# Ledger of designs, part 73: peptides against a protein of PDB entry 3OGK

Target 1, 307 residues: chain A of PDB entry 3OGK
Amino acid sequence: ATPDRLSRRFPNLRSLKLKGKPRAAMFNLIPENWGGYVTPWVTEISNNLRQLKSVHFRRMIVSDLDLDRLAKARADDLETLKLDKCSGFTTDGLLSIVTHCRKIKTLLMEESSFSEKDGKWLHELAQHNTSLEVLNFYMTEFAKISPKDLETIARNCRSLVSVKVGDFEILELVGFFKAAANLEEFCGGSLNEDIGMPEKYMNLVFPRKLCRLGLSYMGPNEMPILFPFAAQIRKLDLLYALLETEDHCTLIQKCPNLEVLETRNVIGDRGLEVLAQYCKQLKRLRIERGADEQGMEDEEGLVSQRG

## One batch from the design tools (peptide; made by RFdiffusion4, then SolubleMPNN)

Design b1_p15_1_s3 (from b1_p15_1, 8 letters changed)
Fold by OpenDDE base, seed 1:
Structure b1_p15_1_s3 (fold): chain B 307 residues (1-307), chain A 15 residues (1-15)
Amino acid sequence: as target 1 above (307 residues)
Amino acid sequence: MSYEEKRRKRIAELL
């Protein structure tokens, strides 16, 4: 599809999802001729797609200028922006988006690669947005954003239901969790084991409606924090958890309403058996090869064809 | 190194 053909065929288009060419390798290996620039599409959006409220770019090159043009062209009509595994922009581009699109409901930068200049974009979002439902910068490196701004967003956005973040220390998000009364999904953060304070996370209070969860670096010592509400968990992301096979079994048996599980091969055949036994509502299972496969001497930590 | 690769490396280091 070409931008010009799209607008001619669908001048009243409300939602656009564009995917860059599939690549086997990382962003640094993008060929010059891969055709993954959003620029011509943003031009078309700005000129001819005046009803567009949802934009999803996947694996595309996006510049700050592109974001600025998009922001100004759609302004408060833009409800959804997803920069999914995109590259080429900085936080200045994000700032433009949140400055001009004050009614944005979904903002996603998951797995995007960008240059971080400052945390102003999140601050601006916190100061002016009350419409946000989904915020997702999972698998990104934001070091200059403030957890206080995230708390402010939670306080001001009553419809906030899904938040996925990078490596915030989970204790810095206590205020956020208290404010996010309607939050159903949380992914990311960072659980950091402290031998001197093993119970440092036991007093965490999660939002009452939380049912989709993925805590990064959660080990067996931290896992018990989920037990009080494990029965309400419907989606669990354990891809970046520090759980062994037995830990998986322990957790899974406490999640009878689990519908989606994402984990590593460490779940093993034993974990899959437990999953089949206790999780009768399971709809989706994703098992990835982990870096931990080489370190686990235990044969039970591998998924075989039996599982 | 991608963020995912960095996370995988960190997991490997923490296990």
Scores: peptide ipSAE 0.387, ipTM 0.910, DockQ to the pose 0.751
Fold by OpenDDE base, seed 5:
Structure b1_p15_1_s3 (fold): chain B 307 residues (1-307), chain A 15 residues (1-15)
Amino acid sequence: as target 1 above (307 residues)
Amino acid sequence: MSYEEKRRKRIAELL
């Protein structure tokens, strides 16, 4: 479809989702004329889609100019922006969005590739937004943003229910977790093992309503931090955990209300048996082939075709 | 290298 055809057919459109490239294609392999750029769509949004409150770009090229135009055109009417696996922008574009769209409820840039200039965008969001419900920059590299701004967001946004972040040291997020009283979902962070301090993370206090979780680099030494609330866990993302088959079995046995599990082949047939035994409410299971397959000499860590 | 690939490599190094 072309942008002009969309606006003519649906002048009162409130939600738009665009997909730019095939899953197998890299951004640099997209021909310039393939419609991978959001520019013509942003122009159409600005001119003709005046009721649009939700925008989702998936696997598209987005410039700072595109974001600036979108921000100014929609302003406080923009409730949702998802830059899902996009590229071509910098943190200046994000700054424009949060500066002009002060009532945004959902901001996502998961797996997007961008140039980081500074952390001003998150600071601006922290200073002015009280509406945020979902913040997701999972699988991104931010080195210049402050955990303190994330804490401020949690304090000011009482409806904040889902936060996914990059590789923040989890201990730097203690203030955030304390402030995020209504948080139901958290993904990301970084658990960094310290041989000299095995109990480094044992005093972490998570939000009381937390039930969807994915901690990056969580090993068997850190796993016990979940045990106090394991019975309320509904979703686990273990794709980036450092758990072996037996660790999976231990954790799964403590999560009888698990509905969604994402993990690697390391769960093995044994882990799947335990999952079937203890997790009767399971709705979705995702098993990926992991890098750990190259090191596993033993069949116990592999999901076989016997299932 | 994608961010996902970087994470996978880090996991492989830590296991």
Scores: peptide ipSAE 0.392, ipTM 0.911, DockQ to the pose 0.731
Fold by OpenDDE base, seed 2:
Structure b1_p15_1_s3 (fold): chain B 307 residues (1-307), chain A 15 residues (1-15)
Amino acid sequence: as target 1 above (307 residues)
Amino acid sequence: MSYEEKRRKRIAELL
């Protein structure tokens, strides 16, 4: 479909999702520059799609100029922007979005590649937005943003229900968790084991409604912090946890209401048996091969056809 | 190296 054909057929379009590179690009089978540019679509949105509230770009090339044009064209009418596995922009483009789209509810840049100039975009969002429901920059590298701005967002955005972040030290997010009273989902952060302080995270308090969780680098020493609310957990992302087979079994037994589990092969057939026994509401299971499998001599960490 | 690849590498180093 061409942008022009779309606008002619659907001038009152509210939601647009565009997909660029196919999954084959993940295997380096497609040149990086083959990704569809959003430019012609942004031009069409600006000129002819004046009722558009939601934009989702997946695996596309997005420039700062594209983001600036989109921001100015849609302004406070833009409710959702998802830059899903996109590339070509900098934090200046993000700054333009949050400056002009002050009523944005969903902002996603998960797995996008960008140049980080500063943390001003998150600060601007914190200072002016009160509408945010979903913030997702999971699997990204932001080094210049402040956890304090995230706390401010939580304080000001009463409808904030889902936050996914990069490698923030979890202890830097204590204020955020205290402020985010309605938060249901959290993914990311970084749990950093300290041999000298094994209880470093034991006093961490999570939002009362938290039920979808994925803590990065969570090991068996940190896992007990989930036990007080494990019965309310509906989704676990353990792809980046440091749990062995037995640790999986221990945690799964405490999560009888689990609906979605994402983990690595380390769960093993034993973990799958425990999952079947204790998690009767399970709807989705994702098991990935981890980089850790190259070193696993233990067959218990493998999922067979029996599991 | 993608962020995912970097993260996988870090996990492999921590295990």
Scores: peptide ipSAE 0.380, ipTM 0.907, DockQ to the pose 0.663
Fold by OpenDDE base, seed 4:
Structure b1_p15_1_s3 (fold): chain B 307 residues (1-307), chain A 15 residues (1-15)
Amino acid sequence: as target 1 above (307 residues)
Amino acid sequence: MSYEEKRRKRIAELL
């Protein structure tokens, strides 16, 4: 469908989701006129879709100019922006969004590729937004943003329920977790093992309502930090955990209310058996192949076709 | 391999 056809058919559209081509096709084979650029759509949104509150771009090319135009056109009417696996923008574009869309509730840039100029966008969001419910820059590389701004967001946004971040040292997020009283979902961070301080993370206090969790680089030494609230966990993202098969079994056994599990082949048939035994409410299981598994000759760490 | 390197590698695999 063309942007013009959409607006003519649905002038009162409130939500738009556009999907581009897979990233592998983006680098060398993008014809100039492929539907991968959001520019024509942003133009249409700006001119003709005046009731649009939610925008989701997936695998699209998005420029700073596109974001600026979108931001100014929708302003405080924009409630949701998802830049899902997008590319082509910088943090200046994000700054424009948060500057002009002060009532945004959902901001996602998960797995997007961008040029980071500064951390001003997160600071601006922290200073002016009180409506944020979902913040997701999971699987991104922000080096210039401050965990203090994240804490400020948590303090100011009482409806904040889901936060997914990059590689913040988890201890830098202590203030954030204390402030985020209604947080139900957290993914990301970085758990860094210190052989000299095995209890480095044992005093980490999580939000009381936390039930969807994915801590990056969580190993067996850090895993016990989940045990006090494991029974309330409904979703686990273990894709970036450093857990072996036995560790999976240990954790899964403590999560009887688990509904969603995402993990790697390292769970093995044994882990799947434990999962079936203890997690009777499981609704979704995702098992990915890890690069780390290519070297493991151990047959027990592989999910068989029988499992 | 650093955690950051591991993450980057994994991200690249998922792209």
Scores: peptide ipSAE 0.252, ipTM 0.827, DockQ to the pose 0.190

Design b1_p15_1_s4 (from b1_p15_1, 9 letters changed)
Fold by OpenDDE base, seed 2:
Structure b1_p15_1_s4 (fold): chain B 307 residues (1-307), chain A 15 residues (1-15)
Amino acid sequence: as target 1 above (307 residues)
Amino acid sequence: MSYREKVEKRIAERL
């Protein structure tokens, strides 16, 4: 569909989701610029889609100019912006969004590629937003943002229920977790093993309502921090954990209310058997091939047709 | 290298 045809048919559109390059583009099967630019859509939104409150771009090219135009056109009417696996923008574009869209509820940049200029966008969001419900920059690298701004967001946004982050040291998020009283979902961060201090994370306190969790680089030494609330866990993201098959079995047995599991082949047939035995409410299972499989000679870390 | 690739590399190095 063309932008013009969409606005003519649906002038009162509230929600728009656009999908750009298929996975095939990663294999150079389509031109780099094929249907990927959001510019014509942003122009159409600005001119003709005056009731649009939710925008989701997936695998699109998004410039700072596109974000600035969108921000100014929709202002406080924009409730949701998802830049899902997008590219072409900088943190200046994000700054424009949070400056002009002060009532945004959902902001997502998951797996997007961007140029980081500064951390001002998160600071601006922290200083002015009280509406945020979902913040997601999972699988991104922000080196210039402050964990203190994340804490401020948690304190000011009473409806904040889901936060996914990139490479934050988990201990820097202690203040955030304390402030985020209504948080139900957390993914990302970084657990950094210290051989000289194996109990480095044992005193970490999570929000009381936390039930969807994925901690990056969580190993068997850190896994016990989940045990006090494992019975309330409904979703686990173990894709980026450092757990072996036996560790998976140990954790799964403690999560009888698990509904969603995302993990790697390391779970093995044994882990799947344990999952079937203990997790009777399971709705979704995702198993990915890990980069670690190139070195795993152990047959126990493989899912067969029996699992 | 994407952030995902960096994460995967770090996992592979620690396992």
Scores: peptide ipSAE 0.531, ipTM 0.932, DockQ to the pose 0.626
Fold by OpenDDE base, seed 1:
Structure b1_p15_1_s4 (fold): chain B 307 residues (1-307), chain A 15 residues (1-15)
Amino acid sequence: as target 1 above (307 residues)
Amino acid sequence: MSYREKVEKRIAERL
């Protein structure tokens, strides 16, 4: 489809999802002829798609200029922006979006590659947005953003239900969790083992409605922090957890209402058996090959065709 | 290295 054909056919389009060509290789191999630039689409949106509220770019090249044009063209009418595995922009582009689109409800840049200039975009979002429902910069590297701004967002955005973050120390998010009273989903952060304080996370208080969770680097020592509310967990992301097969079994047994599990092959056939036994409401299972495959000599840590 | 690759590397180092 071409941008010009889209507007002619659907002048009242409210939601647009564009996918770039599947890359065989990750971000570094953008062929020059990939045709994955959003520029012509942003031009079309700006000129002809005046009712567009939701934009989802997946695996596309997005410049700051593209974001600025989109932001100014849609302003407070833009409710959803998803930059899913995109590249080519900086935090200046994000700043433009949050500055002009003050009623944005969903902002996603999950697994996007960008240049980080500063944390102003999150600060601006915190200062002016009260509409945010979903914030997702999962699997991104923001080093210059403040957890205090995230707390402010939680306080001001009463409809905030899903937050996925990058590399925040979980203890820095205590204020955020206290403020995010309606939060149902949290993914990301960083759990860091401390030999001197093995129980440093045990007093962590999660939002009462939390039922979709993925804590990065959660090991068996930290896993017990979930046990008080494990029965209410419906989605679990263990892709980036530090759990072995037995740890998976332990956790799964405590999650009888689990509907979605994402994990690595370390779950093994044993973990899958336990999953089948205890999680009767399971709707989706995603098993990825993990970096730990090379180190797991144990046959139990591999998913076979029998599982 | 993508952030994902960094995460995967960190996991591999801690396991």
Scores: peptide ipSAE 0.514, ipTM 0.929, DockQ to the pose 0.696
Fold by OpenDDE base, seed 3:
Structure b1_p15_1_s4 (fold): chain B 307 residues (1-307), chain A 15 residues (1-15)
Amino acid sequence: as target 1 above (307 residues)
Amino acid sequence: MSYREKVEKRIAERL
């Protein structure tokens, strides 16, 4: 579809989702610039889609100018912006969005590639937003943002229910977790094993409503931090955990209310059997092939085609 | 290298 045809057919459009590049583009099979620019769509949104409150770009090229135009055109009417696996922008573009769209409820940049200039975008969001419900920069690398700003967001945004972050040390998020009283979902962070301090994470206090969780680099030593609330867990993201097959079995047995599991092939047929036995409410299962499969010669870590 | 690839590499190195 062309942008102009969309506005003519649906002048009252409230939500738009655009997909640019197929997965094959990840293998350099498609030129980076092929059909992926949001610019024509941002122009159409600005001119003709005046009721649009939700925008989702997936695998598209997005410039700071595109973000600035979108921000100014939609302002406080923009409730949702998802930059899903996008590229071409910097943190200046994000700053424009949070500066002009002060009532934004969902901001996502999961797996996007961008240039980080500073942490001002998160600071601006912390200082002025009280409407945020979902913040997601999962699988991104921010080095210049402050955990303090995340804590401020949690304190000011009473409806904040889902936060996914990049490479934050989990201990730096203690203040955030204390402030985020209504948080239901958390993904990301970094758990770092300390041989000299095996109980480093045992005193972590999670939000009381937390039921969707994915901690990056969670190993068997850190896994027990989930046990006090494992019965309330409904979604687990174990894609980036450091759990073996047996660890999966141990955790799954403690999560009888699990509805969604995302994990790697390391779960094995044994883990799937345990899942079927203990998780009767399971609705979705995602199993990815991990990079770790090259080292596991052991049959126990393989999901058979029959499973 | 994407951030995902970096994470996957880090996992592979720790397992």
Scores: peptide ipSAE 0.527, ipTM 0.932, DockQ to the pose 0.649
Fold by OpenDDE base, seed 4:
Structure b1_p15_1_s4 (fold): chain B 307 residues (1-307), chain A 15 residues (1-15)
Amino acid sequence: as target 1 above (307 residues)
Amino acid sequence: MSYREKVEKRIAERL
């Protein structure tokens, strides 16, 4: 579909999701001449889709100018922006979004590639937003943002329920976790083993409502930090954990209310047996190939067994 | 190298 056709057909559209690189079956639905750029869509949104409050771009090319135009056009009416595996923008574009869209509830840039100029976008978000519910820059590299701004966001945004981050040392997020009283989901961070301090993370206090989590680089030494609330865990992301088969078995046994598990093939048949035995509420299981087996071929052998 | 690739490399090195 072309943007102009969309606006003519659906002038009152509130939510738009675009995919730049469709799976082969959807390739014919995206005009080749659009090259995966969001620009023509942003133009159409700005001019003709005045009720649009939710935008999701997946695998699109997004420029700072596109973000700036979108931000100014939708302003406080924009509730959701998802830049899912997008590229082409910098943190200046993000700054424009958070500056102009002060009532944004969902901001996602998961697995997006961008140029980081500074951490001002997160600071601006921290200073002016009180509406944020979901913040997700999972699997991104931000080196210039401050965990203090994340803490401020948690303090100011009482409806904050889901936060996914990149490479923050988990201990730097102690203040964030204390402030994020309603947080239900957390993914990312970095657990760093210290041979000299095996209990480095044992005193970490998580938000009381936390039930969906995925800690990056969590090994068997850090895994016990989950045990106090393992019974309330509903979703685990173990894709970036450092758990072996036996570790999986140990953790799974403690999570009887687990509904969603994302992990790697290291879980093995034994882990799957334990999962079947202890996790009777399991609804979704995702098993990816290990990092060692991921040759250049992104053949996501998604064995999604929908139970 | 994407951030994901960096993460995966780090995981592979530690496993």
Scores: peptide ipSAE 0.517, ipTM 0.928, DockQ to the pose 0.581

Design b1_p15_3_s1 (from b1_p15_3, 11 letters changed)
Fold by OpenDDE base, seed 5:
Structure b1_p15_3_s1 (fold): chain B 307 residues (1-307), chain A 15 residues (1-15)
Amino acid sequence: as target 1 above (307 residues)
Amino acid sequence: SRFAERAALLAAMRR
């Protein structure tokens, strides 16, 4: 469909999802003729889609100018913005969004590529938003944002239920977890081994309603921090965990209410057997080929046709 | 090693 055709056919459209073409290369390096620019759509949204409150761009090129135009056009009517695997913007574009769209409920930029100028966008969000329900910048790299702003968001946004972040040190998020009383889902962060302090994460307190979880770089030494609430876990993202087959078995046995598991082939046939035995409510299983396949000497850490 | 695995995962995330 073309932007103009869409607005003519659906002038009262409330939700729009656009998908660009999959690319193996960096999204920002693709030719203009691939049809992945959001600019014509943003123009159409600004002019003709006055009831639009939800926008989802997937694998598209998005400029700061596009974001600024969208922000100003929709303002507080914009409730959802998802920049899913997008590229071409900077944190200035994000700043414009959060400055003008102060009632935004869902802000996603998962796996997007961008230039980071500063952390002002998260600070602005923290200072003025009380509506946020979902914040997701999973698998992104922000070096200039503050964990304190995330804590402020948690304190001010009482409906905040899902937060996915990049490479924050988990200990820097202690205040965030304490403030995020209604949080049900958390993914990301960074667990760092410290030989001198093996128990450095054992006193980490998670939100009481947490049931969907994915801690990046979680190894067997850190895994026990989940045990007190493992029975409450319904979704696990272990894609970026550093767990071996036996570790998977240990954790899975403690999660009888698990509904969704995402992991790598390191789970092995044994892990799948344990999963089948203990997780009777499992609805979805995603097994990815991980980097651990390259050079993995553990034969048990492979999913075969049997499993 | 765990370090090598982490590095590999980070590299994969950046792709």
Scores: peptide ipSAE 0.029, ipTM 0.716, DockQ to the pose 0.204
Fold by OpenDDE base, seed 2:
Structure b1_p15_3_s1 (fold): chain B 307 residues (1-307), chain A 15 residues (1-15)
Amino acid sequence: as target 1 above (307 residues)
Amino acid sequence: SRFAERAALLAAMRR
């Protein structure tokens, strides 16, 4: 499909999802072309898709100029922007989005590659947005954003239900968790090992409605922080947890209402047996081969056809 | 080690 064909056929389009090239094309591993750029689509959106409120770009090249044009064209009509595994923009582009689209409800940059200039975009979002429901910059490398702005967002956006972040120290998010009273999903953060203070996370208070969770770098020492509410957990993302097979078994046994599990091959056949025994509500299971499992000698951490 | 595992995971995330 071409942009012009889309607008002619569907002038009242409210939601658009575009899927670009494989990821390799985004990093100059293969030649880039206009088919990978959102520019012609943004032009068409600006001119002819005046009812568009939801935009999802997947594996597209997105420039700051593209984001600026989109922001100004849709303004407060834009409710959803997903930059899913996109590249080519900087935080200036994000700043433009949050500056002009003050009623945005969903903002996603998961696994996008960008140049970080400053943390102004998150600050601007915190200062002016009260509509946000979903914020997702999972698996990104923002280093200049403030956890205080995230807390402010939680205080001001009472409909905030899902937040996925990069490598924030979890203890820096205490204020955020306290403020995010309606939060149902949280992924990311960073749990850092401290041999001198093994229980430094044990007093961490999570939002009462939290039921979808993926804490990055969670090891067996930190895992017990989930036990008080494990029975209400419906989705676990353990892809970036540092749990061994036995740890998986321990946690899974405490999550009888688990519906979705994402983990690595380290769960093993043993973990899958435990999962089958204790998690009767399971609807979706994703098992990845982690890079950390390459060369690990733990035979129990392998999933076979028996599992 | 936990450190090595974390490093491997970080490397995987950056792909």
Scores: peptide ipSAE 0.031, ipTM 0.723, DockQ to the pose 0.210
Fold by OpenDDE base, seed 4:
Structure b1_p15_3_s1 (fold): chain B 307 residues (1-307), chain A 15 residues (1-15)
Amino acid sequence: as target 1 above (307 residues)
Amino acid sequence: SRFAERAALLAAMRR
């Protein structure tokens, strides 16, 4: 499919999703005229797809100029932008998006690779947006954004229901969690071990409606912070948790309403047995091979064909 | 160790 053909066939298109090459093949391997660049699509969107409110680019090359053009062309009509595993842009491009698209409801940069110049984009979003429902920069490496801006977003965007972040220290997000009264989903953050303060996270208060979560680097010492609302949990992302097989069993037993589980091979056959026993509402299970599997010393930490 | 596990996960996330 070509951009011009799409606009001619569907001039009133409201939602567009484009997929490029797998990420491994993108870096310095995409020809200039390959469909991996969003540029020709952004041009067509700007000129001819005037009803478009949702854009999803997956594994595409996106420049700051592309984002700027898209932002100015769609402005407050743009409700959803997903840069899913994209590359080629900087935070200047993000700044353009949030500056011009002040009614954006969904902004996603999950697993995207970018050059970080500053944290202005998140600050601008915090200062002007009141419409945001979903913010997702999960598995990204922002170092110059402020958790205070995230708190401001939560305060101003009363429809905010899903937030996924990078490596924010969880204790820096206390204000955010307090402000995010309608939050249903949270993923990311960073739980950091402190030998001198093993209970440093035990007083963490989560939003009352929280039912989908994945806390990065959560170990067995931090896991109990979930126990008060474990029966409320519908989705768990344990891909980046630091839980052993038995820890998985402990947590799973406390989540009888679990519908979606994402975890690594460390859950083992034993964990899968416990899952089957206690989670009768389970609908989706994702098990990935983790880097930790190389360090497994026992068979319990492995998922076999029996599991 | 927890440190080693975290390092491994971080390395995996960067790929």
Scores: peptide ipSAE 0.031, ipTM 0.725, DockQ to the pose 0.202
Fold by OpenDDE base, seed 1:
Structure b1_p15_3_s1 (fold): chain B 307 residues (1-307), chain A 15 residues (1-15)
Amino acid sequence: as target 1 above (307 residues)
Amino acid sequence: SRFAERAALLAAMRR
């Protein structure tokens, strides 16, 4: 479909999801006439889709100008913006979004590639937004944003239920976790092993309602921090955890209410057996081929066709 | 090592 055809057919459209070409195509010369640019869609949204409150761009090219136009056109009517695996923008574009769309409920930039100029966008969001429910910049590299702003967001946005972040040191998020009283989902962060202080994370206090979790770089030494509430865990993202097969087995046994598991093939056939035995509520399983596959001599760390 | 694993994971995330 073309943007103009869409608006003519559905002038009262409230939600739009567009998917560009697979990422593999982004490594090649993308012709200008490639349908991967959001520009014509943003133009159409601005002019003709005046009831649009939710926008999801997946694997598309998005410029700062596109974001600025979208922000100004939809303003406080924009409730959801998902830049899912997009590229072409900078943090200036994000700043425009949060400046003009002060009632945004969902802001996602997961796996997007961008140029980071500063952390102003998160600060602006913290200063003015009280509506945020979902914040997701998982698998991104923000180096200039402040954990303090995230804490402020948690204090001000009482409906905040899901937060996925990049590589924040988890200890810097203590204030955030304390403030995020209604948080149900957290992914990301960075757990950094310290041989001299193996229990440095043991006193970490998580939000009471937390049930969907994915701590990046969590190893077996850090894993016990989940045990007090493992029974309430419904979703685990272990894609970026540093757990071996046995560690998976240990954790899975403690999560009888697990519904969704995402992990790497390091779980092995043994881990899958344990999963089947203890997690009777499991609805979805994602096993990704990890980079660790080549290095693990552990025969148990491989998922076979039998698993 | 955990360090090597972390580096590998980061590299995989960037692809």
Scores: peptide ipSAE 0.033, ipTM 0.727, DockQ to the pose 0.216

